# Designs tried in a protein design run: peptides against a protein of PDB entry 5H65. Part 200

Target 1, 294 residues: chain A of PDB entry 5H65
Amino acid sequence: QYLERTPLCAILKQKAPQQYRIRAKLRSYKPRRLFQSVKLHCPKCHLLQEVPHEGDLDIIFQDGATKTPDVKLQNTSLYDSKIWTTKNQKGRKVAVHFVKNNGILPLSNECLLLIEGGTLSEICKLSNKFNSVIPVRSGHEDLELLDLSAPFLIQGTIHHYGCKQCSSLRSIQNLNSLVDKTSWIPSSVAEALGIVPLQYVFVMTFTLDDGTGVLEAYLMDSDKFFQIPASEVLMDDDLQKSVDMIMDMFCPPGIKIDAYPWLECFIKSYNVTNGTDNQICYQIFDTTVAEDVI

## One batch from the design tools (peptide; made by RFdiffusion4, then SolubleMPNN)

Design b2_p24_7_s1 (from b2_p24_7, 13 letters changed)
Fold by OpenDDE base, seed 1:
Structure b2_p24_7_s1 (fold): chain B 294 residues (1-294), chain A 24 residues (1-24)
Amino acid sequence: as target 1 above (294 residues)
Amino acid sequence: KRVLAKPPSFVSDEESLKALAEYV
């Protein structure tokens, strides 16, 4: 996409909506903490949500663990079931359902586990050993997803979340619609279960200054700006370091702004109504940090 | 502040996990 460079002072005088190419310095940004900038976004209703903390998940799974698995839902054509009774957890029953592929149990690294009554710790450990884990509960006629406030699918360290507002949950037997029951692609699982998957996004506000003017631009991006997936950054130290390095490069601490590097990016203006006030806001789009800068 | 992946601090049933690993 080609746009002529426009100085910020000119942009600030123009009506929205418009698209601009700019060259500016990143005077400051917020939030300063990376974990605060990662959120979940619904592509349908556009709701932004916080990524649940471990403590939040722990509560959900603890609550789920208070429920006894229904024996009549064990061992279907879709899955083989095994139940454990814990000795140290007040006799807590944990049911694990191993999803079969064409009636045959796959290898552990390809197997989807459905877990009832598992703790966060147990689920996380299992997700590191098996392909995928779905926390479930016993419904009336079938297993059901436990809670959309928790991940509907856990694969390794990646937690996949669904939108409560937009999802119309279907029972676990709908996984039968998946021909390949080994790869467990999150989008396919979501579709089968009636889940609208949430997207991890970076959400930041950049204060941009080109010497002619200053404006704030919103950044909402999943993986393009940093060339780092927002879905992985929270669980990967190296990725976090990379993001920090990028931000420190553009906005180096303890250095005068005159020495800051220039950022070339695209921004779009748009109108926002805040109560009775109409204001023009700006959003960064179609911008990526160059590889030679990283 | 970095939020790194950490082993869960919650109590787990190691015997159950072992059994699961052997089952498949």
Scores: peptide ipSAE 0.030, ipTM 0.579, DockQ to the pose 0.016
Fold by OpenDDE base, seed 3:
Formats: C-alpha cells, structure tokens, sequence
Structure b2_p24_7_s1 (fold): chain B 294 residues (1-294), chain A 24 residues (1-24)
C-alpha cells in the first residue's frame, strides 16, 4: 500500500490510529545497551519478558538436578534411556533419553535428547553435539517439560522459550504426534507439547526529528529492521557488532544532529488509555535498514 | 554493553558427556 510522506508536525496533530511514511533523523534511542533491548514477546497475550540470564538458568537446572529420575519412565517406544552417575557431584544422576524415529535411533545430528538432571553446562555441551535438547523432569506417568522459565528446546546456541501464561503443557509422549522425528522444528515441538512459543524481539524507543517536529516511536521487531534475528544476536558477537554499527550509523556519537543520516520508515499511531489519560503513541513497522533509506 | 556468550558456571562431568556422545 502506497503511503505519502507526512511531516512529523502534521502527524502530531492527527488522531489515531493511522499509518504514516516518514523521513526523520534518529535524535536518540533507548535503551542504549543492546542486551537491554532484546526481549521475549508472546504473540497471544502480548506480554514482554526478559530473556533469562545464565544465572537464572543455572538455578533452574540446579534445582532440577536435585530430583531423581523415575526408572519406570525409562525406555519407552519414543526414546531409549541411559543414566549416568556423576563422580564429582555427590553422585548426581543424569538421565538422557534419546528420541527414536520410527523406533530407530537417528544419527546424533538428527537426534533429540531429553535431559533429566543435567546442568546448564552439560546441556549446552550436548546441544553442540546433538540436534536438539529438551530439559525434562519425571512426572507422575510420563516425562514432562522441566520449566517454562528455561528453554523448552535448545538447538545449538538458540534457546526457545514458551509463554507461561498461554501454554497448556502436555506430556513428552505427545512428541509421538510428530511424523518426522529428525528435523525438530521448534514450532512443531511447541505445538506437540502445548507450548505457545515466545518470540525474540528488539524493543527500542526512537526519538525521531525531521526538523518540523519530534516524536517518540517504539520499535518492536524480530528480524526485519536490522535484518538480524533477535533470536541469535545475544549469542553472536558479530551480529551484536553489526547492530551496534547500524545504531552508530543513525545516531553517531559526538556528531551534531544536522549531520545525521535520514531514516525513512513507516510508523503507526495508536491510542493508549491509562485511567483518564489518553495518549497517542507511535510504533515503527514494516521497516528495514538499507542504503536507500539513508 | 554486549551480552556475549560465556562459559557455563556449572562444572560438567566430562566422562559422562563423552559417554553420552558415544551412545548414538
């Protein structure tokens, strides 16, 4: 849909909701730290959550490791189980369940591991050798997902999280509903387990100035704006550098705003009501950083 | 400030990990 370019001064006088195309300079943005801008967003309830830190995960997995695996839940039609007793950690038991494809153990690069009693370190190491890892616990009659505060699925360096509010967890045997037990698509795993997957998003506030007016616009975007997935940026130094470079390009430190490049983007206005106060807010949408927008 | 990947804080049982890797 074609939108005419509208000056900010005109936008600021109009009622919401509306969509606009603008050309403005990025006077400033917040938060300044990239890690503070990466959040988890639920597409269903729209809650924003912090990405758990290593310390948070350590606690969850440490607590999980205090529980003894139920021997009765080992070696089902879905998975083969093996238990290890650690030598250096007071005899902690770690159960690993290798999910089979049509009754056959797949290759390691196609294999999903269900980890019971594993530490974060162990889980991370295993996720580098196997296709996927799901932290689990022994339930009453079946294995269950350990905790939605931790990833429900780990693939390499990617941690997939689920919404606690919107998810209705099902037992691990529901993975049987997946015809292909080699690819382990996160959305398919989530669906099988009753999980509403959270989306990694960049959440920033841009102060935009086109010389006619100034407005604040929110950026909530997964991968379009920077052309970098929010789901990967926290674990990739090069991607982090790229985002930093982009932001420095639009808002260079130590330079006057008159020398800033122009940002062409789409914004939408919307009404926010807090009690008796009505406020018009703005959000950037369907915008990507490119050479032609500078 | 960047959030870079860090070594896990918990110590892994290397022998157990090796055994796991050899299972499949």
Amino acid sequence: as target 1 above (294 residues)
Amino acid sequence: KRVLAKPPSFVSDEESLKALAEYV
Scores: peptide ipSAE 0.028, ipTM 0.538, DockQ to the pose 0.016
Fold by OpenDDE base, seed 4:
Structure b2_p24_7_s1 (fold): chain B 294 residues (1-294), chain A 24 residues (1-24)
Amino acid sequence: as target 1 above (294 residues)
Amino acid sequence: KRVLAKPPSFVSDEESLKALAEYV
């Protein structure tokens, strides 16, 4: 929808909620580190969560690796199973379950692996080769997702996470409900397993200045603003560099704000109540970095 | 901790390699 440009000084005097088109300079932004700006967002309960660090995942998978795969859960109509005993690590048992499509093993690049007792490194290697891996554990009567604190699905370098609060986990055999057992669409996998997928988002606060006033605007965006998916940026050096370059262009270090580029943005105001305090906040929406900037 | 530029390094790939070998 078309909006006329409104100076920040006028916006700062108005009640919320309203939508505005602005032209302003990015005086500053926070957080400054890219890895701190990438979060997981639940579309249902709207909680923001930190993306687990490698060390966090190591702990989860190490704990999972202490559990012995249940032999009774191997080789079902859904999957073929192979088990190994490691030479070291006190003879750790690792089970890999290859999910079949209509009783037939698909091509490796289309095959979903269920990993039981795998380390992070093993899982990552398998995900690079097979493109789809689910960390699992032996439940009472079926395989189950290992832990929602870890990815429920790893595809290449992308880790898909689920919301602990909103998910009602179902056993692995519920993957049978998927007609196509080759594409492994994350949303379909999540639905089958009772998972509410978390969305990767860039979360940043922009301090905007148009010379008439200064306001802070919140940015929560998955892929529109930077034209870069938040879900991929943490594992891609080139994407990281691109985001850094964009931010450096908007807010170049070592120079005065007078030399900063003008940004055209849409912002919306909204009311936030914290106890007895009522505050008007602002959020950037429907804004994309220009193609010539990327 | 810095942003990852690539997947984490592998400390153990024995089981991964075995799984691949059995599948292929």
Scores: peptide ipSAE 0.026, ipTM 0.536, DockQ to the pose 0.017
Fold by OpenDDE base, seed 2:
Structure b2_p24_7_s1 (fold): chain B 294 residues (1-294), chain A 24 residues (1-24)
Amino acid sequence: as target 1 above (294 residues)
Amino acid sequence: KRVLAKPPSFVSDEESLKALAEYV
């Protein structure tokens, strides 16, 4: 939609909700550290969560590894199971379940692995080889997802998380509902297992100044603004550098704001009630950094 | 810069080898 450019001073006087096109300079932004800006967002309940650290995941998988795989749950129509005892780890039992497509094992790069009793390191290594991995545990009558505090699906270097509040977990056999058991689309896996997928988002507060006024606008965006997926940035040094370069270009340290580049973006206003106080807030939307800047 | 939870490279260890051997 075409929106005329509106000066910030005019916007600041208007009631919400409205949409605006603006041209402003990025005076400052928060948080300054990229890793602090990447969050997990639930599209249903709108909670923001921190991305779990490696140490957090280690604890979860270590706890999972204390549980012995149930022999009764091995080798179903859905998967073939292989279990072994580690030699160097006090006889830890590890099970890998290879999900079949129509009763046949697919190619390794298309095969979903269900891992029971694996460490984070083992799971990540297997994900690199087999592409798709789900950490699981033995339930009463079926395998179950290990823990929503950990990824429900790991594909290469991408960790897919689910919302604890909104998800109603179903057992692993519900993967049978998937017609294609080779592509393992995260959304399809989530749907089958009763998971509401969380979305990786950049969450930042921009202080915008066009010389007529100053306002704060929130950025909550997955992949459009930077043209870099928030889901990949935490695991890729080059992507991190790219985001940092973009932010440094828009808000260069040690330089006067008069020399800052102009940003053209869309913002929307909305009302927020805090007790008896009604506040108008602003959010950046439908905005992409120009390709020549990247 | 902080890289969080970056998967390690695939290294042949006991668990990985067993999984691969059983698949092939």
Scores: peptide ipSAE 0.019, ipTM 0.493, DockQ to the pose 0.017

Design b2_p24_7_s2 (from b2_p24_7, 11 letters changed)
Fold by OpenDDE base, seed 2:
Structure b2_p24_7_s2 (fold): chain B 294 residues (1-294), chain A 24 residues (1-24)
Amino acid sequence: as target 1 above (294 residues)
Amino acid sequence: MKVRTPPPSYVLNEEDLKALAEYV
């Protein structure tokens, strides 16, 4: 739908909710650090969460490694199991379960591994060799997902997380519902296991100024604004540099705002109640940085 | 690009296990 440009001074006088097209300069933004702007968002409950640090994951996997794999849960129709005992780590046992497709082990690049007792380092190494990895633990009657505080699925360098609040976890045998056990689409895996997948999002506050007024607009976007996936940016130095370059272009340090480029974007207003105070807030939506800027 | 490991067989042989053990 076509929206005419509205000056910020006019927008600031209007009731919410409404949608606007604006042309403004990015006076400032926060957070300034890219790492701080990448969050996990639940599409169902709308909770925002921090992306776990490697140190947090190390703790989770170390705790998991204190548990011995249950021999009774090995070698099912779904997977073939192998166990290793570490030489120098007091006999830590690591179980790797290779998920079969129609009773046959697929190629390594198509194979899903279920890992029990693995460290973050070991899991990361395996994710580079196989299609994907799920950290698991021995449950009472079946393997279970280890912890939703850790990734439920690791594919290469991409960590897929689930919402603790919205997920109702099911046992690993529910992967049998997947007809194709070679592609391992994250959404399909999540559905099979009762997981509501979290979405990587850029979360930023833009201070916009068009010379008639100033307003703060919230940006929550996964891949449209920068044309860079938030899910990949933390693990890719080149993508990080690209985002930084884009932000420096719109909000160049050390120069006056008069020299800043104009940003054309869509914003929507909405009401927020904080106690007795009703406030109008703004969010950027359906906005993409032009390709010539990248 | 992921480094391909030798294709697993229905029954993993000792060579496959040895190769995997380098990462576990």
Scores: peptide ipSAE 0.026, ipTM 0.618, DockQ to the pose 0.016
Fold by OpenDDE base, seed 5:
Structure b2_p24_7_s2 (fold): chain B 294 residues (1-294), chain A 24 residues (1-24)
Amino acid sequence: as target 1 above (294 residues)
Amino acid sequence: MKVRTPPPSYVLNEEDLKALAEYV
């Protein structure tokens, strides 16, 4: 539906919920640091979580490496296993399980690895060579996912996380339900293992000013607004620079707001109840940064 | 940011498994 442009001063006087088309300048935004704006969002319970830092993952994998792989769980119909003791790390046991397709080991670019006792560094190195990596541990009767605080699936530089609250984890043998054991689609892996995948999202607050009024609008978006995936930005310096350039274009440092470009976007209003107080909030939707906005 | 570090060159065979063991 066509929405006419509405000035901010008029919007600020109206009840929610409503949808608006606006033209405004980006006076300021929060957070200023990109790494603080990238979050994990659960599509089921809608909880926002921080993306784990490298230090957090190191601790999880170090803890996992203290446990010895169970010999009884090696070499099943699903996977072939190789286990060894590290030379320089106090005899740490590491097991790599190569998932088979119809009883045959696939090529590395089609192979899923299950890693038991691996460090973050080792896992990251292996993810460069093989299709996918899942950190696992020995359970009572089967291999199990190591920890939902760590990625359940790593593909190249992409870390896939699951929701701890919404997931009901199943053992690794449930990967047998997958007909195709070469593509390793994250959603299919998650479904087989009882995981609700989290989504990477940009979370920001924009302060918008059109000269008639000032309005704060919330942005929660995965890849549409910047035309850059939130899932990739933390692992790619060029993508980070691109986002920074976009934000600097809209809100240039050291320049007066009169010289800022005009932004055209859609916002929706909604009611938020905090105790006895009812507040109207605003969210950006169906908006993409265009090159001709200058 | 995490930077990619390539693993040693190996093929998915017994020799590759040995190379992997040495790499880790």
Scores: peptide ipSAE 0.025, ipTM 0.588, DockQ to the pose 0.016; fails the geometry check
Fold by OpenDDE base, seed 3:
Structure b2_p24_7_s2 (fold): chain B 294 residues (1-294), chain A 24 residues (1-24)
Amino acid sequence: as target 1 above (294 residues)
Amino acid sequence: MKVRTPPPSYVLNEEDLKALAEYV
């Protein structure tokens, strides 16, 4: 449905919830650093989480590497297993399980690896050569996902995370339920393992000014606003530059707001209750930066 | 030495496995 443009001064006087089309200038935004705006969002419980840093993952994988792979869990109908002992002083055991399709080892680019005892570096290397990698550990009766604080699935440079609150983890043998063991769709893997996948999102607060009023609007978006996936930005310098360029275009440093371009967007108002206090908040939705503005 | 990714099981040989082991 077409919405007419509403001035911010009128919006600020109205009750929530409502939807608006606005035309305003981006006076300022926060956070200023792009990497701080990228979060993980649960579509079920709506929690926002920080994307784990490399250092966090290193700790998790180091801890995982202290556990020896269980020989009894190797070479099942689902996967073929190989074990290596590292040449380092600790003699770390690394187990790689190659998931089979109909009892046959698929091509590397179609193969899912389950890895025990791997470092972040090793896992990343493998993810560049194979379709997917799942960090796992030996459970009591089956392989299990290592930790939801780490990716449950790594595909190339993309780390897929699951919600700790909403997930009810199932053992690795549940991957048998997947008829197609070559494509390794993240949502299918998540479903098989009882994982609620998290979504990468840009989270920003925009201060919008149309000359009639000033309004703060919340942006939570995965790939529509910038036409850039939040899931890829952290691993791609060119995408980072692109987002920075877009933000600099709308909110150029060192110049007066009068020279800023106009941003046309949709916002919705909603009520937030904290105890006895009621506040009206605003969120940007269904908005894409126009190509002609870029 | 460029490590080759393992081929399907029907063509996988010991040399490929060794290469993989060195890669990890």
Scores: peptide ipSAE 0.035, ipTM 0.657, DockQ to the pose 0.015
Fold by OpenDDE base, seed 1:
Structure b2_p24_7_s2 (fold): chain B 294 residues (1-294), chain A 24 residues (1-24)
Amino acid sequence: as target 1 above (294 residues)
Amino acid sequence: MKVRTPPPSYVLNEEDLKALAEYV
C-alpha cells in the first residue's frame, strides 16, 4: 500500500501503532561493530540470543569429546560407523557415522556425517568435505543431538542453531523420515529432529534525522535490508566489507550530517510497556538498500 | 571480524581426513 511521506516531527506526536514512510538521514547507529549486531531469533518464542562464540563452541565440543561412543549404537540401517583413535596421549575416540540413502552410502558432497567426540576444528574441516555435519552423542537407545547450544547442522561455513525453549528433541533415527537423504535441507532436518530453527538477524538501532525531528528506529532483519544474509555474514569477509561499506555510505565518518545521503524507508510505531512507563518505539520494515548503492 | 576455526590441535590428521573423504 502507498504511504505518504511523513516528517519525523509529525510522527513523534502521533499515537502508536502506525506505519510511516519517511525520508531521513542516518545520524548514527548502534552497535558499531557488525558482529554485535548479528543475533539469533526464534520465530516462535521471539527470544533473541547471541550467536555462540568460537570459544563457547570449543568448550561444548571438548566436553562432548570426553564421552566414549557407545559401540551398541554403531552401524545401523541409517548409517555406517567408523571409529578413530587420536594419536595424542589421551587417545580420544572419534566416531563418524555416515548416513546412508536407501541403504547406500552417498557421495561425500551428498553425505551427512554424524560426529561423536569431534573438536570444532575437526567438525569444520569435515563440513568442508561433506555435505553436512551434525554433532551428536550416544544416548541410551540411539544417537542424539549433542547440544542445542551448538549447531545442530553445519553446512560448509553455515551453522544452523535451534531454540532450546521451543524444541522437543527427537533421536537421530528420526532422520529416517526424510525420503531424500542427499540434500539435507536445514528445515527438514530440524523438523525430523524436533528442532525449531533459529533465524540469523541483524539487530541495529538507527538514529534518524530529517531536520524536523530525530527518532530512534530498530532494524531487525535477516536478509532484506542489506541484501546480505545475516546467516552468512559472520563467516564471509567480503560480505562483512559490503555491510561496512553500506553503513559508511549512509553514515560517513568525519563528515557533517548535512552531507549525508537521504534514506527512504518505512517505519512502524508500536507501544512498549516497561513497568509503569509507556513508550512508543519505532521499527524499520519492508526496506531494502537500493541496488545502486551496493 | 570473521569467525575463524581454532588452530589444529588434537585434530584428525590429513590422512584421517583423506580416509574419511574416500570412504564414501
Scores: peptide ipSAE 0.043, ipTM 0.606, DockQ to the pose 0.016; fails the geometry check

Design b2_p24_7_s3 (from b2_p24_7, 9 letters changed)
Fold by OpenDDE base, seed 5:
Structure b2_p24_7_s3 (fold): chain B 294 residues (1-294), chain A 24 residues (1-24)
Amino acid sequence: as target 1 above (294 residues)
Amino acid sequence: MRVRTPSPSFVSNEEDLKALAEYV
């Protein structure tokens, strides 16, 4: 739909909800650091949470490595198992289970690994050699996902997380429900294991100024605004540089706002109730960084 | 701040990793 440009001073006087097309300069934005702007979002309960740091994962996997793999759970119809005893870490037991496709071990690039007692470093190395890795532990009757505070699925450098609140975890044998055990689609794995997958999102607040008024607009987007996936940006230096370049172009440091580029975008207003107070908030929507800007 | 692939915090046995890769 065609929307005429509306000055910010006019928008600030109107009731919500409404949609607007605006032309404004980006005076400032928060957070300034990219790693702080990338969050995990649950599509079901809408909780926003931080992406776990390396240190957090190290603790989880270190704790998992204190547990001994249960021999009774090895070598099922679903997977073949092998155990290693480390030489340098007090004889730590590491169990790897290779998921089979119709009873046959697939090629490494098609194979899903289940790992018990692995370190973050070992898991990362394996994820570069095999299709996918799931950190697991020995349950009472079956293998189980290790911890939803860690990735439930790792593919290369991509960490897939699940919502602790919305997930009802099922045992590993539920992977049998997958028809194809060579193309490990994250959503399919999540469904089989009772996981509600979290989505990587950029979360930012833009302070927009068109000379008539100043307005704060919320940005929550996965891959459309920057044309860069939030799921990949944290682990890719080139993508990070691209985002930084875009933001520096919109809001260049050390120069006056008069020299900033004019930006066109769509914003929608909505009501937020906090007790007895009603506030109008704004969100950017249906907006993509133009190629001529970068 | 830029985030990068995790650095090895724990010493991995390269021989074990090689054996894992060769198992399939």
Scores: peptide ipSAE 0.026, ipTM 0.549, DockQ to the pose 0.016
Fold by OpenDDE base, seed 1:
Structure b2_p24_7_s3 (fold): chain B 294 residues (1-294), chain A 24 residues (1-24)
Amino acid sequence: as target 1 above (294 residues)
Amino acid sequence: MRVRTPSPSFVSNEEDLKALAEYV
């Protein structure tokens, strides 16, 4: 797209909605902490949610571990089951179900595990060994997803979450609809189980200053702005460092704004109603940090 | 603050996990 550069002072006088190309300095941004800028976004209802903390997940899985697996739900055409008895926790029993591909157990690196009664630590450890892990519980007639407040799918260090509002959960046997039971694509798993997957997004507010005016612009982006996936950044130190470096470059601490780099980006204006007041807000769009900055 | 996956090295049930891995 092509837009003529418009000074902020002119933009601030115009009605919304409009699109602009601007050249400005990043005076400041919020939140300052990276982990606070990463949220979960529903593509359907557009609800923004916090990424659950480990402590929250611990509670959910601990609660799940208090329930006894139903023996009647073990060993189906879809999966082979084993009761895993922990040695160091007074014989806590965990039901593990190994999902089969056409009746055959895949290799560990291709196998989906359904885990009933596992702790967060155990589940995370297993997700690093096996292809994928789904926390489950015994339902009345079938295994069911444990809780949408926890990941519905864990692959390595990646936690996939679903929207509680928009999802209509289906039982585990619906995984039979998947032809390929080795790759375990999150979207396919979600679809089979009636889950609307949430998207990791960066959510930030940029205060932009071009010397003619100051404007706050909202950033909501999954992977385009930083060229770093929001879904991976929280679990990857190198990616976190990269984002921090980018932000420090845009808004270097301890120096005057006169020395800040000039940034070019696209912003769009839109109307927001806050009670009785209408205000114009701005959002960054179609903007990517240059490769030389990354 | 950085978020991390729980470290497998701190899990005390290593033998159980090995046994589980051998099942497949």
Scores: peptide ipSAE 0.024, ipTM 0.528, DockQ to the pose 0.016
Fold by OpenDDE base, seed 4:
Structure b2_p24_7_s3 (fold): chain B 294 residues (1-294), chain A 24 residues (1-24)
Amino acid sequence: as target 1 above (294 residues)
Amino acid sequence: MRVRTPSPSFVSNEEDLKALAEYV
């Protein structure tokens, strides 16, 4: 839809909800740290949560590693199992289950590993090599996902998380429902296991100033605004540099706002009610950083 | 510099990892 440019001073006087096209300068933004701007968002319950820190994952996997794999759950029609006993950690048992495609082990780069008792380090190494890893534990009758506080699927450097609130976990044998057991599409894996996948999103607050007024606009975006996937940015130095460059361009350090570039974007207003207080908030939408900026 | 780089505090068993690679 075509929207005419509206000055911020006019927008600030109008009721919500409405959509606007604006031309403004980015006076400031929060949070300033990239790792703080990347969150996990549930598409169902809309809860925002932090991306787990490595320390948190260490604890989860350490706890999982204290459990001995159940021998009865090894070598099913779905997977072949190998078990190792570590030498350095009091004989910790690590089980790796190689998921088969129609009874045949796929190539390493297409193989899904179910790992039980692995440390974060081991899991990361395996995911880099085999490209698909699910941390699991022995349930009563089947393997189960280890913990939704940890990734349900790790592919390379990408950690896929599920919503604890909205997910109803199913056992690992439900992966049998997948026709293709080589591609391991995260959404398909999630569906099979009863997981509502969380979405990586950039969450920022932009303070916009067009000289007529100042407005704070909320940015929640997965991959369109920066043309960089939020799911990958934390693990990719080049992507991080790109985001930093973009933000430095919008808000040049040591430079006054009068020299800042003018930015065009779309914002929508919406009402937020907190008790008896009604507040109009603004969100950036349908806006992409121009390629010449990237 | 990466904001997040996997650097777990736990030491992996390299022999086990090699064995895994050979299995597939």
Scores: peptide ipSAE 0.025, ipTM 0.539, DockQ to the pose 0.017
Fold by OpenDDE base, seed 3:
Structure b2_p24_7_s3 (fold): chain B 294 residues (1-294), chain A 24 residues (1-24)
Amino acid sequence: as target 1 above (294 residues)
Amino acid sequence: MRVRTPSPSFVSNEEDLKALAEYV
């Protein structure tokens, strides 16, 4: 649908909800640090969560490593198991379960590992050699996902997280429902295990100024605005540099706003009620950074 | 400010990893 360009001064006088096309300068944005702008969003309950820090993951995996793998849960039709006792880590037992495809152990690049008692370092190393890694623990009758505070699936450098509130976890044997046990699509794994996957999103507040008015608009976007996946940016230096360059272009440091580039974008207004106070807020939508900026 | 690449605090056992690699 065609939207005419509307000046901010006119928008600020209108009731919500409405959609607008605007042309404005980015006076400022927050947060300034990229790491603070990347969050996890639940598509079901809409809760925003912080991406777990390495230290948090270390604690979770350390706690998991204190538990002894149950021998009775090893070597099922779904997976072959091997256990190691570490020499230099107080005799920690690590169980790795290699998920089979139709009873056959796949190649490493197609193989899903279930790891029990592994450290973050070990898991990261394995994720670079195998298709995927799931941190697990021994349940009463089956292996279970270790903790939704940690990734339920690790593929290379990508950590997939699930919503604690919305997920109803099922045991690992539910992976049997997957016909293809070689591709390990995150959504399919999540579905099999009863996980509502969280989405990586950029969450930023833009202060927009077109000379007629100033308004704040929120950006919540996974991969369209920057043309960079929020799921990958934290683990990729080049992607981080790209985002920083884009933002520096929009808000050049040490330069007056008069010299800032004009940005065209779509914003939608919506009502937010906080007690008795009604506030109109704005969100950027269906907007992509122009190719000449990249 | 750039996000630093995570540096795991826990050190893996290289022998265990080698053994794992040989298993498949």
Scores: peptide ipSAE 0.027, ipTM 0.558, DockQ to the pose 0.016

